# Peptides against a protein of PDB entry 3T7K: the designs that were tried, part 23

Target 1, 248 residues: chain A of PDB entry 3T7K
Amino acid sequence: KAEKILARFNELPNYDLKAVCTGCFHDGFNEVDIEILNQLGIKIFDNIKETDKLNCIFAPKILRTEKFLKSLSFEPLKFALKPEFIIDLLKQIHSKKDKLSQININLFDYEINGINESIISKTKLPTKVFERANIRCINLVNDIPGGVDTIGSVLKAHGIEKINVLRSKKCTFEDIIPNDVSKQENGGIFKYVLIVTKASQVKKFTKLINDRDKNETILIVEWNWCVESIFHLNVDFTSKKNVLYQKK

## One batch from the design tools (peptide; made by RFdiffusion4, then SolubleMPNN)

Design b1_p10_5_s1 (from b1_p10_5, 6 letters changed)
Fold by OpenDDE base, seed 3:
Formats: sequence, C-alpha cells, structure tokens
Structure b1_p10_5_s1 (fold): chain B 248 residues (1-248), chain A 10 residues (1-10)
Amino acid sequence: as target 1 above (248 residues)
Amino acid sequence: SKIDKELPDV
C-alpha cells in the first residue's frame, strides 16, 4: 500500500533518521504510515537502545522526559525536530490533489526551539557532559522524585559511571562515596557530589562529611542542576543556580 | 503507548 502511495513521486528523499518520540505521537503510527516513513529513511523506535544508533528526537519543545534528556547523549544527535515535520510530510504524501513530483519538506524548518547548532555540535564531542566536568561518582538520595533508576539511567547516559543510592534517613558517613577522579591538571574536582531533594538532607550530609573530612570539597545540588547541565551540554561551576551547598 | 512523563521540577 505504501509503495502505491509513494509511486506518485518521481524522487523520494532519504532523511536518514533513527528517532524516538517524546511528548507526541502517543497513539503511534498505523502500519502504512510506518512503511511510508521507512521508505523515506525515517525509522521510529519505541525505546532508546545504544545499538540502534539513534540520531534524532521528535518533541514539541524541550522536555524533561527521560527520552529527551537521553537524546542529548546521542553520538551525535543530528536533529531535534518538532512532530509537525512528520505531520506535514504524511499530509503531503496522502494528499490526492497535488501531482507533486517531489516531496518539499525541509528538516531545518522543524527544529525544536532552544536546540541550536551549538548544542548539536557538543553531541559530537568524544566525551559526555559530566565526564568533561570530572563527575564520575555521585550520591543520590533514595526519595528523589522520578525514581533512582530513571534518574540514574539519565545520568549514566551523560557520563556518570557510578551512582550510589543513599537511604537518607539511615545513611552514615561510610555510606557516602567519593568522586574517584584522577587528579587531572584542571583543579576543580569535588570529592563528594550529592543530589538531594530537601534542605534537611543538605544539613545532614554537610555535617557528616565535615565532621569526618573537614577539608574536603563538597558539591550538593538539586536534580535541576543536572537537567540544566544536560540541556546546555555544559556544567557551569560558576553558577549558583540549583546548587544547595558548595565547598571548594 | 505509555505517556513519557516529565521528570519532576524538584
């Protein structure tokens, strides 16, 4: 059926997209539209797998979804597109009125606002955002909204190797792991990095660490600090935004 | 399909 629909076009583009969707297309696509998209070099996947070599995200805007956050870790992310790209494409293809010899849809007209060339270029770097920031091992409180598995999966996609889950009510100093990064020349390494949800946790962890390791460097942040770092593909250590406690 | 939920702004 797809071949018959596409036979009206003399030339078909190959968009070379391997994509996931977030915040759009909740009902999926019918079989014919999937076949049409496949003929145009557009493959849509339900989930993110490294083996699929995903290069595209469809979303109406920047979203704080697991898929969107992980898409910024693609190697590279080639395109971040609005769902209107697919909508307009399928609409043009299914249109009976136009003896269109060619599909006239340009990917660049459908870019997600705020995902610019600077962001896309950073996805071509050989390192991940937290790797570049010398954040390898973090402590994460167990009561984080969204769950430790989802949050942890996003953080790992962006170069955090080890996530230690802290039982905030029961944890001791011995439960807190150091950020084990070899002293590379750029001296801005925090020995303890923690993601917390409450001011009481800040007070608890700062006390535990300062009582045992008084002179050590500490970074305590909100989840929003990680999100902003991901959205910019850069860690700004000069910003106090979403930083709850910092000791250099 | 499961709606991909936004992670909390916390």
Scores: peptide ipSAE 0.449, ipTM 0.902, DockQ to the pose 0.805
Fold by OpenDDE base, seed 5:
Formats: structure tokens, sequence, C-alpha cells
Structure b1_p10_5_s1 (fold): chain B 248 residues (1-248), chain A 10 residues (1-10)
């Protein structure tokens, strides 16, 4: 069926998209449309797998979904597109009116607002955002909304190698792991990095660390600090936004 | 339909 529909075009684009969707296309696509998209070099996957070499995300806007956050870790993310790209594309293909010799849909017209070339360019860097920030090992409280697995998965996608889950009520100093990074000359390395949800946790962990490992560098942040860092593909250590405690 | 949930703003 798809072949017959596409046969009316003299030339078919190859968009070379390996994509996931978030915040759109909840009902998926019919078999014919999937086949059409596949013939146009558009492959849509249900889930993010590293083996699929995903390079695209469809979303109506910047979202705080696992998929969207992880899409910024694609190597590279080539395109972050609004769902209207697919909608308009399929509409043009199914249109009976004009014997269009060509499909006239430009990917660049469908960019998600706020995902600009600067963001896309950073996805071509050989390192991940937290890797560049010298954050390798973090402590994550077990009561984090969204769950440690999901949050941890996003963080790992962005270069955090080790996630230590802290049982916030029962943890001791010995449960807190250091951010074991080789001293790179250029950058503020925090020995202890923690993601917490409550002011009481800040008080607890700062006390535990300062009592046992005096004068060490500590960074305690909210999840939003990570999200903002991901959305910018840059860690701004000068910003106090979403930083709950910092000791340099 | 699996709606991707936005991660909480915390």
Amino acid sequence: as target 1 above (248 residues)
Amino acid sequence: SKIDKELPDV
C-alpha cells in the first residue's frame, strides 16, 4: 500500500531519522504510515536503546520526560522536531490534489523551540555534560520523585558513571561516596555531589561530611539543577539556581 | 497509549 502511495512521487527524500517520540503520537501510527515513514528514512522507536543509534526526537516542546532528557545525550542529536513534521509530511503524501513531483518538507522548519544549533552542536562533543563537569559519581536520595531508576538512567545517559542511592533516613557518612575524578587542572571538582529533595537532607549530609571530612568540597543540588544542566548541555557552576549547598 | 510522564519538578 505504501509503495502505491509513494509511487506518485518522482523523488523521495531520505531524512535519515532514527527517532523516539515524547508528548506526541501516543496512539502510534498505522501500518501504512509506518511503512511510508520507513521508506522516507524515518524510523520511529518505542524506546531508547543505544544500539538503535537514535538521532532524533519528536516532541511538541521541551519536556522534562525521560525520553526528552535522554535525547539530549544522543551522539549526536541531529534533530529535535515538532510532531507537525510527521503530520505535514503524511498529509502531503496522502494528498490527492497535486501530482507533487517532490515532497517539500524541510526538517529545519519544524525545530523544537529552545533546541537550537548551540544545543545540537554540544551533542557532537566527545564527552557528556556531567563528564565535562567532572561529575562521575553522585549520591542520590532514595526518596527522589520519579524514582532512582529513572533519574539514575537519565543521569547515566549524560555521563554519570556511578549513582549511589542513599537511604536518607538511615545513611551514615560511610554510605556517601566521593566523586572520584582524576584531578583535572581546569575545573572545580566537588569531592561530594549529592542530589537531594529536602532541606533536612541538606542539613544531614552537610553535617555528616563536614564532621568526618573537613574542608572538602561539597555540591548539593536539586534534580532541577541536573535538568537545567541537561537542557543547556552545560553545567554552570557560577549559578546558584537549584543549588542547595555549595562548599568550594 | 504510554504517555511519557514528565519527571517531577523537585
Scores: peptide ipSAE 0.450, ipTM 0.902, DockQ to the pose 0.860
Fold by OpenDDE base, seed 1:
Structure b1_p10_5_s1 (fold): chain B 248 residues (1-248), chain A 10 residues (1-10)
Amino acid sequence: as target 1 above (248 residues)
Amino acid sequence: SKIDKELPDV
């Protein structure tokens, strides 16, 4: 069926998109439209897998979803597009009136607001955002909203290798892991990095660390610190935004 | 399809 619909075009684009969707297309696509998209080099996946070499995200706007946050870790993310790209594409293809010899849709007209070329270019870097920030091992409280598995999966996609889950009520100093970074290159390495949810946790962990390891560097942040770092694909250690405690 | 939930700010 798709071949018959596409046969009216003299030339078909190959978009070479391997995409996931978030905040759009909840009902999926019909079989004919999936076949059409596949013939145009657009493959939509239900879930993110590294083996699929995903290069595109469809979303109506910047979202704080697992899929959106992980899409910024694609190698590279080529396109972050509004769902209207697919809608307009399928509309042109199904249109009987336009004796269009060619599909006339530019991907760049459908960019998600706030995902610019500066962000896209950073996805071509050989390192991940937290790797560049010298954050390899973190401590994560077990009561984090969204759950440790989802949050941990996003953080790992962005270069955090080890996530230590802290049972906030029962943990001792010995349960806190150091950020083991071998290259003491110029500045901004914290021995202890923690993501917490409550002021009581800040008080607890700062006391535990300072009582046992008085001279060490500590960074305690909110989840929003990680989100902002991901959205910018850069860690700004000069910003106090979403930083709950910092000791240099 | 499961709607992707936004991770909370809080």
Scores: peptide ipSAE 0.446, ipTM 0.900, DockQ to the pose 0.761
Fold by OpenDDE base, seed 4:
Structure b1_p10_5_s1 (fold): chain B 248 residues (1-248), chain A 10 residues (1-10)
Amino acid sequence: as target 1 above (248 residues)
Amino acid sequence: SKIDKELPDV
């Protein structure tokens, strides 16, 4: 059926998109439209897998979803597109009125606001955002909204190798893992990096660390610090936004 | 289809 629909076009674009969707297309696509999209080099996947070599995200705007956050870790993210790209594409293809010899839709007209070429260019870097920031091992409180698995999965996608989950009420100093990175000459390395949700946790962990390892560097942040770092594909250590405690 | 949940602004 898709072949018959597409046969009216003299030339078909190959968009070469391997995409996931977030915040759009909840009902999915019918079989014919999936086949049409496939013929145009657009493959939509339900879930993110590294093996699929995903290069595209469809979303109406920047979202704080697992899929959107992980899409910024694609190697590279080639396109971050509004769902209107697919909508307009399918509308043109299904339109009987226009003897359109060609599909006239440009990907660049459908870019998600706030995902600019500067962000896209950073996804071509050989390193991930937290890797560049010398954050390899983190401590994550077990009561984090969104769950440790989801949050941890996003953080791992962005170069954090080890996530230590802290049972906030029961943990001791010995449960806190150091950020085991070699001292690079040019970057402030924090020995202890923690993501917490409450002021009481800040007080607890700062005390535990300072009482047992007094001279060490500490970074305690909110989840939003990670999100902002991901959205910019850069860690700004000069910003105090979403930083709960910092000891250099 | 599971609507992708936005991770909370905590």
Scores: peptide ipSAE 0.449, ipTM 0.902, DockQ to the pose 0.836

Design b1_p10_5_s2 (from b1_p10_5, 6 letters changed)
Fold by OpenDDE base, seed 2:
Parts: structure tokens; C-alpha cells; sequence
Structure b1_p10_5_s2 (fold): chain B 248 residues (1-248), chain A 10 residues (1-10)
């Protein structure tokens, strides 16, 4: 059926998209439309797997979903597109107007607002955002909204190798892991990095660390610090936004 | 498809 629909076009584009969707296409696609998209070099996956070499995200806007945040870790992310690209494409293809010899839809007209070329270019870097920031091992409180598994999975996609989950009420100093990074020339390494949810945790962890490991560097941030770092594919250590405690 | 939930703004 798809072949008969596409046979009216003299030439078919190959978009070379391996995509996931977030905040759109909840009902999926029918079999004919999936086959049409496949013939145009557009493959949509239900879930992110590293083996699939995903290069595209469909979303109506920047979203704080696991899929959207992880899409910024693709190697590279080639395109971040609005769902209207697929809608307009399928609409043009299903149109019975005999006069359409070519599919003329430009991917660049469907870019997600706020995902600019500067962000896309950073996905071509050989390193991940937290790797570039010398953040390898972090401590994450167990009461984080969204859950430690989801949050930890996003952080790992962006170059954090080790997530230590802290039982906020019961943890001691010995439960806190150091950020084990060899001194690289290019910046301040924080020995302790923590993601927390409340001011009482800041007070607890700062006391535990300062009492047992005096004069060490500490970074305590909110989850929003990680999200902003991901959305920009850059860690700004000069910003105090979403930083709850910093000791250099 | 499962609706992707936005992670909380915390």
C-alpha cells in the first residue's frame, strides 16, 4: 500500500532519521504511515537504546522528559524537530493532488525552538557535558522527585559514570563518595558533588563533609542545575543558579 | 505509546 502511494513521486528524499518522540504521537502511527516514513529514511523507535544510534528527537518544544534530556546525548543529535514535520510530510504524501512530482519539506523549517546550531554542534564533541565538567561520580538523594533510576539514567547518558544513592535520613559521611577524577589541567574539580532536594540536606551534608574531610571542595546542586547544564550542553560554574552550596 | 512524563522542576 505504501509503495503505491509513493509511486506518484519521481524522487523520494532520504532524511536519514533515527528518531524517538516525546510529548507527541502518543497514539503512534498506522502501519502504512510507518512504512511510508521508513521508505523516506525516517525510523521511529519507541525507546532509547544506544545500539540504535539515534540521531533525532520529535517534540513540540523543549521538554524535561527523560527522552528529551537523553536526546541531547546522541552522537550526534542531527535534528531536533517539531512533530509538524511528520504531519505535513504525511499530509503531502496522502494528498490526491496529481501535480506533486516531489516532496519539498525542509527539515530546517521544523526545528524545535531553543535547540539551535550551537547546541547541535556540541553533540558532535567526543565528550559528554558532565565529562567535560570533570563530574564523574555524584551523590544523589533517594527522595529526589522523578526517582533515582530515571534521574540517574539521564545523568549517565551525559557522562556521569557513578551514581551513589544517599539515604538522606540515615546516611553518614562514609556513605558519601568522592568525585574520583584525576586532576585535568582545565578547571576546578569538586571532590564532592551532591544533588539534593531541600535545605536540610545541604546543612547535613556540608556538616558531615566539613567535619571529616576539612578544606575539600564541595558542590551541592538542585536537579535543575543538571537540567540547565544538559539543555545548554555546558556546565557554567560561574552561575549560582540552582547551586545550593559551593566550596572551592 | 506511554506518555512521557516531564521530570519535576525541583
Amino acid sequence: as target 1 above (248 residues)
Amino acid sequence: MKIDKELPDV
Scores: peptide ipSAE 0.438, ipTM 0.908, DockQ to the pose 0.824
Fold by OpenDDE base, seed 1:
Structure b1_p10_5_s2 (fold): chain B 248 residues (1-248), chain A 10 residues (1-10)
Amino acid sequence: as target 1 above (248 residues)
Amino acid sequence: MKIDKELPDV
């Protein structure tokens, strides 16, 4: 059925999009529209898998969803597009009135506000954002909103190799893992990196570490520190925003 | 599709 609909166009674009959707298209697409999109080189996946070599996200705006945050780890993210791209594309393709020999839709007209070429260019870097920040191993409290699996999965997508889950009420100093990175002379390397939810956890972990390892560097942040670092694809160690405790 | 939830701003 899609072939008959597309046969009216002399030339079809190949968009080469391997995409996920977030905050849009909750009802999915009908079989004909899926077939149309596939013939235009647009493949929409339900979930993120590394094997799929995803290069696109559809979302109405910047979102704090797992999919949106992980899309900034794509290699590269080629396009971050509003759902209106698909809506307008399908509308043109279903239009009987337009003797249009060609589909006239520019991908750049549908960019998500706040995802600019500066962000896109950083997804072409050979390293991930936390890798560039010398953050390899973190401690994550078990009571993190959103759950340790989801938060951990996002952090791993962005270059954190090891996530140690701390039972905040029961943990001791021995349960806290060091950030095992080679001493580079010129980087703010923190021996202990922790993501916490409460001021009581900051007090607990700072005491545990300082009592047993008094001279070591500590970074304690909230989840928003990670989110802002992901949205900028850069860690700003000069910013105190979302930093709960820092010892250099 | 399952609605993707935004991770909390907390």
Scores: peptide ipSAE 0.436, ipTM 0.905, DockQ to the pose 0.842
Fold by OpenDDE base, seed 4:
Structure b1_p10_5_s2 (fold): chain B 248 residues (1-248), chain A 10 residues (1-10)
Amino acid sequence: as target 1 above (248 residues)
Amino acid sequence: MKIDKELPDV
């Protein structure tokens, strides 16, 4: 059926998109539209898998969804597009009125606001954002909103290798893992990195660490510190925003 | 498709 619809075009673009959707297309696409999109080199996947070599996300804006956050870890993220791209594309293709010999839709007209070329360029780097920040091993409190699995999965996508889940009420100093990174000359490496949700956790962990390992560097942040770092694909260690405790 | 949950801002 799609072939008959597309046969009216003399030339079809190949967009070469392997995409996920977030905050849009909740009902999915009908079989004909999926076939049309596939003929245009647009493949939409339900979930992110590394093996699929995803290069695109569809979203109405920057979102704090697992899919959106993980899309910034694509290698590279080629396009972050508004759903209007697909909507307008399918409208042109289904339009009987226009003797359109060609599909005239430019991907660049549909960029998500706030995902600029500077962000896209950073997805071409051989390293992930937290890898560049020398954050390999983190401690995550078990009571984090959104759940440790989802948050942990996002953090891993961005170069955190090891996530230690802390049982906030029961944990001791021995339960806290160090950020095992070799001292690189040019950056403040924190021996202990923790993501926490409450001021009481800050007090607890700072005490536990300082009582047992007094001379070590500590970074305690909110989840929002990670989100901002992901959205910028850069860790700003000069910012105190979402930093709950820092010892250099 | 399930609506993707936005992760909390906390």
Scores: peptide ipSAE 0.438, ipTM 0.906, DockQ to the pose 0.819
Fold by OpenDDE base, seed 3:
Parts: C-alpha cells; sequence; structure tokens
Structure b1_p10_5_s2 (fold): chain B 248 residues (1-248), chain A 10 residues (1-10)
C-alpha cells in the first residue's frame, strides 16, 4: 500500500534517521505510515538500544525524559526534531490534490528549540560529558525521585561507570565510594561525588566525610546539576547552580 | 506506548 502512495513522487528523499520519540506519538503509527517512513529512510524505535545506532530524537521541546536525556549520548546525535516533521511529511504524502513531483520537507526547519549545532557537535566527541569532567564513580541516594535505576541508566549513558546507591538513613562513611580517576594533569578531581535530594543529606554526608577524611575534595549536587550538564554536554565547575556543597 | 515520564526537578 505504501509503494502505491509513494509512486506519485518521481524522487524520494532518504533522510537516514534512526529515531526514538518522547513526549509525542504516544499512539504510535499505523502500519502504512511506518512503511512510508521506512521507504524514506526513517526508522522509529520504541526503546533505546546501543546496537541500533540511533541518530535522531523526536520531541516537541527539550524534555527531562529518560529518552531525551539519553539521546544526547548518541554517537553522534545528528538531528533533534519536532514531531511536526513527521506530521507535515505524512500530510504531504497523503495529500491527493497536488501532483507533487518531489517531497519538499527540510529537516532543518524542524529543529528542537535549544538543541543547536554546538550541542550536536559535542555528540561527535570521543568522550562522554561526565568522562570529560573526571566523574567516574558517583554516590546516589536511594530516595531520589524517578528511581535509582532510571537515573543511573541516564548517568551511565553519559560516561559514569559506577553508581553506588546510598541508603540515606542507614549509610555510614564506609558505604561512600571514592571517585577513582587517574590524576589528569589539568583538572581538579573530586574524591567524593554525591547526588542528593535534601539538605539533611548534605549535612549528613559532609559530616561523615569531613570527620573521617578531612582534607579530601567533595562535590554534592542535585539531580538538576546532572540534567543541566547533559543539556549543555558540558560540566561547568564555575557555576554554583544546583551545587549544594563543594570543597576543593 | 508507555508515556515517557519526565524526571522530576526535585
Amino acid sequence: as target 1 above (248 residues)
Amino acid sequence: MKIDKELPDV
């Protein structure tokens, strides 16, 4: 059926998109539209798998979803597009009125606001954002909204190798893992990195660490610090935004 | 499809 619909076009674009959707297309696509999109080189996947070599995300705007945050770890992310790209494309294809010789839809007209070429270019770097920041091992409180598995999965996609889950009420100093990174010549390494949810945890962990390891470097942040770092594909250690405690 | 939930701000 798709071939018969597309036969009215003399030339078909190949968009070469391997995409996931977030915040849009919750009902999916019908079989004919999936076939049409496939003939145009657009493949939509339900879930992110590294083996699929995903290069695109569809979303109405920047979102704090697992899929959106992980899409910024694609190698590279080629396109971050509004769902209107698919809507307008399918609308043009299903339109019976115009003997359109060609599909006239430009990908660049559908870019997600705030995902610019500078962000896209950083997805071509050989390292992940937290790897570049010398953050390899992190401590995460078990009461984090969104859950430790989802948060942990996003952090791992962005180069954090080890996530230690802290039982906030029961944890001791011995439960806190160091950020074990080799001394690179030019970057301040934090020995202890923690993501926490409340001021009482900051007080607890700062006391535990300072009582046992007084001279060590500590970084305690909110989840929003990680999100902002992901959205910019850069860790700004000069910013105090979403930093709850820092000791150099 | 499962609604992809936004991770909370806090």
Scores: peptide ipSAE 0.436, ipTM 0.905, DockQ to the pose 0.799

Design b1_p10_5_s3 (from b1_p10_5, 7 letters changed)
Fold by OpenDDE base, seed 5:
Order: structure tokens, then C-alpha cells, then sequence
Structure b1_p10_5_s3 (fold): chain B 248 residues (1-248), chain A 10 residues (1-10)
């Protein structure tokens, strides 16, 4: 059926998109539209898998979804597009009125607001955002909203190798892992990096660390610090935003 | 498709 619909076009674009969707297309696509999209080089996946070599995200705007946050870890993210790209494309293809020899949809017209070339260019870097920030091992409190698995999966996508889950009520100093990174000459390395949800946790962990490992560097942040770092594909260590405690 | 939830603002 798709072939018959597309046969009216003399030339078909190949968009070369391997995409996931977030915040859009909840009902999915019908079989014919999936076939059409596939013939245009647009493949939509239900889930993010590294093997799929995803290069695109469809979303109405910047979202704090697992998929959106992980899309910024694609190698590279080529396109972050509004769902209107697919809508307008399919509408043009199904249109009986247009004796169009060609599909006239430019994907660059459908960029998600706030995902600019500067963000896209950073996804071409050989390193991930937290890797560049010398954050390899983190401590994550077990009571984090969204769950440690989801949060941890996003953080791992962005170059955190090891996530230590802290049982906030029962943890001791021995449960806290150091951020074991080789001394890079040019970067402020924090020996202890923690993501926490409560001021009481800040007080607890700062005390535990300072009492047992005096003069070491500590970074305690909110989840929002990670999100902002992901959205910018850069860690700003000069910013106090979402930083709960910092000891250099 | 599953509705993706935004991660909490925490």
C-alpha cells in the first residue's frame, strides 16, 4: 500500500533518521505510515538501544523525559525535531491535491526550540558530558524521585560509569564511593560526588566525609544539576545553581 | 507507545 502512495513522487528523500519519540505519538503509527516513513529513511523505535545507532528525537519541546535526556547522549544526535515534521510529511504524502513530483519538507524547519547547533555539535565530541567533567563514579540516594534505575540509566548514558546507591538512612562513610578519576591537570576533580534529595542528606554526608576524609573535595548536587548539565552538554562548575554543597 | 513521564523536578 505504501509503495502505491509513494509511486506518485518522482524522487523520494532519504532523511536517514533513526528516531525515538517522547511527549508525542502516544497512539503510534498505522502500518502504512510506518512503511511510508521507512521508505523515506525514517525509522522510529519504541526504546533506546545502543545497537540501533539512534540519531534523532521527536518531541514537541525540550522535555525532562528519560528518552529526551538520553537523546542528548546519541553519537551524534543529528536532529531534534518537532512531531510536526512527521505530521506534515505524512499529510503531504497522503494529499491527493498536490501533483507534487517531490516531497518538499525540510527537516531543519522543525528543530526543537532550544536544541541549537551548539548542542548538536557537542554530541559529536568523543566524550560524554560527565566524562568531560571528570565525573566517573557517583553516589545516588535510594529515595530519589524517578527511581535509581531510571536516573542511573540517564547518568550512565552521559558517561557516568559507576553509580553507587546509598541507603540514606543506614549508610555510613564506608558506603560512599570516591570518584576514582585519574588526575587530569586541567580540571577540578571532586573526590566525592553525590546526588541527594534532602538537606538532611547534605548534612549527613558532609559530616561523614569531613570526619573521615578531611580536606577532600566534595560535590553534592540535586538531580536538576545533572539535568541542566545534560541540556547544555556542559558542566558549569562556576554555577551554584542546584549545588547543595561544594568543597574545593 | 508508552507515555514517557517527565522525571521529577527535584
Amino acid sequence: as target 1 above (248 residues)
Amino acid sequence: MKVDKELPDV
Scores: peptide ipSAE 0.451, ipTM 0.912, DockQ to the pose 0.813
Fold by OpenDDE base, seed 3:
Structure b1_p10_5_s3 (fold): chain B 248 residues (1-248), chain A 10 residues (1-10)
Amino acid sequence: as target 1 above (248 residues)
Amino acid sequence: MKVDKELPDV
């Protein structure tokens, strides 16, 4: 059926998109539209898998979803597009009125606001954002909203190798892992990195660390610190935004 | 598709 619909066009673009969707297309696509999109080089996947070599995200705006956050870890992310690209494309293709010889839709007209070329260019770097920041091992409180598995999966996609889950009420100093990064010459490495949800955890962990490992470097942040770092594909250690405690 | 939930602003 798709082939018969597309036969009215003399030339078909190949968009070469391997995409996931977030905040849009909840009902999915019908079989004919999937076939149309596939013939145009647009493949939409339900889930992120490294083997699929995903290069695109569809979303109405920047979102704090697992898919959106992970899409910024694609190698590279080529396009971050509004769902209107697909909507307008399918509308043109299904239009009976126009003897359109060509599909006239430019990908660049559908860019997600705030995902600029500078962000896209950083997805071509050989390293991940937290890897570049010398953050390899973190401590994550078990009561984090969104759950440790989802949060942990996002953080791992962005170069955190080890996530230690802390039982905030029961944990001792011995449960806290150091950020084991080899001394690279020029970067302030925090020995202890923690993601926490409340001020009582800051007080607890700062006390535990300072009482047992005095004078060591500590970074305690909110989840929002990680999100902002991901959205910018850069860790700004000069910013106090979403930093709950820092000891250099 | 499952509704992809935004992670909390926390």
Scores: peptide ipSAE 0.451, ipTM 0.910, DockQ to the pose 0.827
Fold by OpenDDE base, seed 2:
Structure b1_p10_5_s3 (fold): chain B 248 residues (1-248), chain A 10 residues (1-10)
Amino acid sequence: as target 1 above (248 residues)
Amino acid sequence: MKVDKELPDV
């Protein structure tokens, strides 16, 4: 059926998209439209798997979804597109009007606002954002909204190797892991990195660390610090935004 | 498809 629909075009584009969708297409696509998209080099996946070599995200805007945040870890993310790209494409293809010689849809007209070439270019870097920031091991409180598994999965996609989950009410100093990174010459390495949800945790962890491991470097941040770092594909250590405690 | 939930703004 798709072949008969596409046979009216003299030439078909190959978009070479391996995509996931977030905040759009909740009902999915019918079999004919999936086949049409496949013939145009557009493959849509339900879930992110590293093996699929995903290069595209469809979303109406920047979203704080697991899929959107992880899409910024693609190698590279080639395109971040609005769902209107697919809608307009399928609309042109299903149009019964005269022999359209070509599909005239430019991917660049459908870019998600705020995902610019500077962001896309950083996804071509050989390192992940937290790797570049010398953050390998973090401590995450167990009461984090969104859950430790989801947040942990996003952080791992962005180069955090080890996530230690702290039972915030019961944890001791011995439960806190150091950020075990070899001293690289060009970056402030924090020995302790923690993601927390409330000011009482800041007071607790700063006391525990300072009482037992005096003069060590500490970074305590909100989840939003991680999100902003992901959205920019850069950690700004000069910013105090979403930083709850810092000791250099 | 499952509706993707936005992670909390915390």
Scores: peptide ipSAE 0.449, ipTM 0.911, DockQ to the pose 0.828
Fold by OpenDDE base, seed 1:
Structure b1_p10_5_s3 (fold): chain B 248 residues (1-248), chain A 10 residues (1-10)
Amino acid sequence: as target 1 above (248 residues)
Amino acid sequence: MKVDKELPDV
């Protein structure tokens, strides 16, 4: 059925999109529309897998979803597009009235607001955002909203190698892992990096670390610090935003 | 599809 629909066009674009959707297309697509999209070089996947070499995200706007946050770790993310791209494309393709010899849809007209070429260009870097920030090992409290698995999966996609889950009520100093990064001269390396949810955790962990390892560097942040770092594909150590405690 | 949940901001 798709072939007959597409046969009216003299030329078909190949968009070369390997995409996931977030905040849109919850009902999926019918078989004909999937076949149409596939013939146009648009492949939509249900889940993110590294092996699929995903290069596109569909979303109505910047979202704090696992898929959206992970899409910024694609190598590269080529396109971050509004769902209207697919809607308008399929609408044009199903339109019987227009003897259109060509599909007239420009991908750049459908860019997600706030995901500009500066963000896209950073996804071409050989390193991940937290790797560039010298953050390889992090401590994460077990009571984090969204869950340690989801948060941990996003952080790993962005270059965190090791996530240590802290049982906030029962943990001791010995449960806190150091950020095992070689001293680089020009980068503030924090020996202890922690993501916490409460001021009481800040007080607890700062005391535990300072009582046992008094001279070490500590960074305690909110989840929002990670999200902002991901959305910008840059860690700003000069910003106090979402930083709960810092010792240099 | 499963509705993707936004991760909390707090």
Scores: peptide ipSAE 0.449, ipTM 0.908, DockQ to the pose 0.817

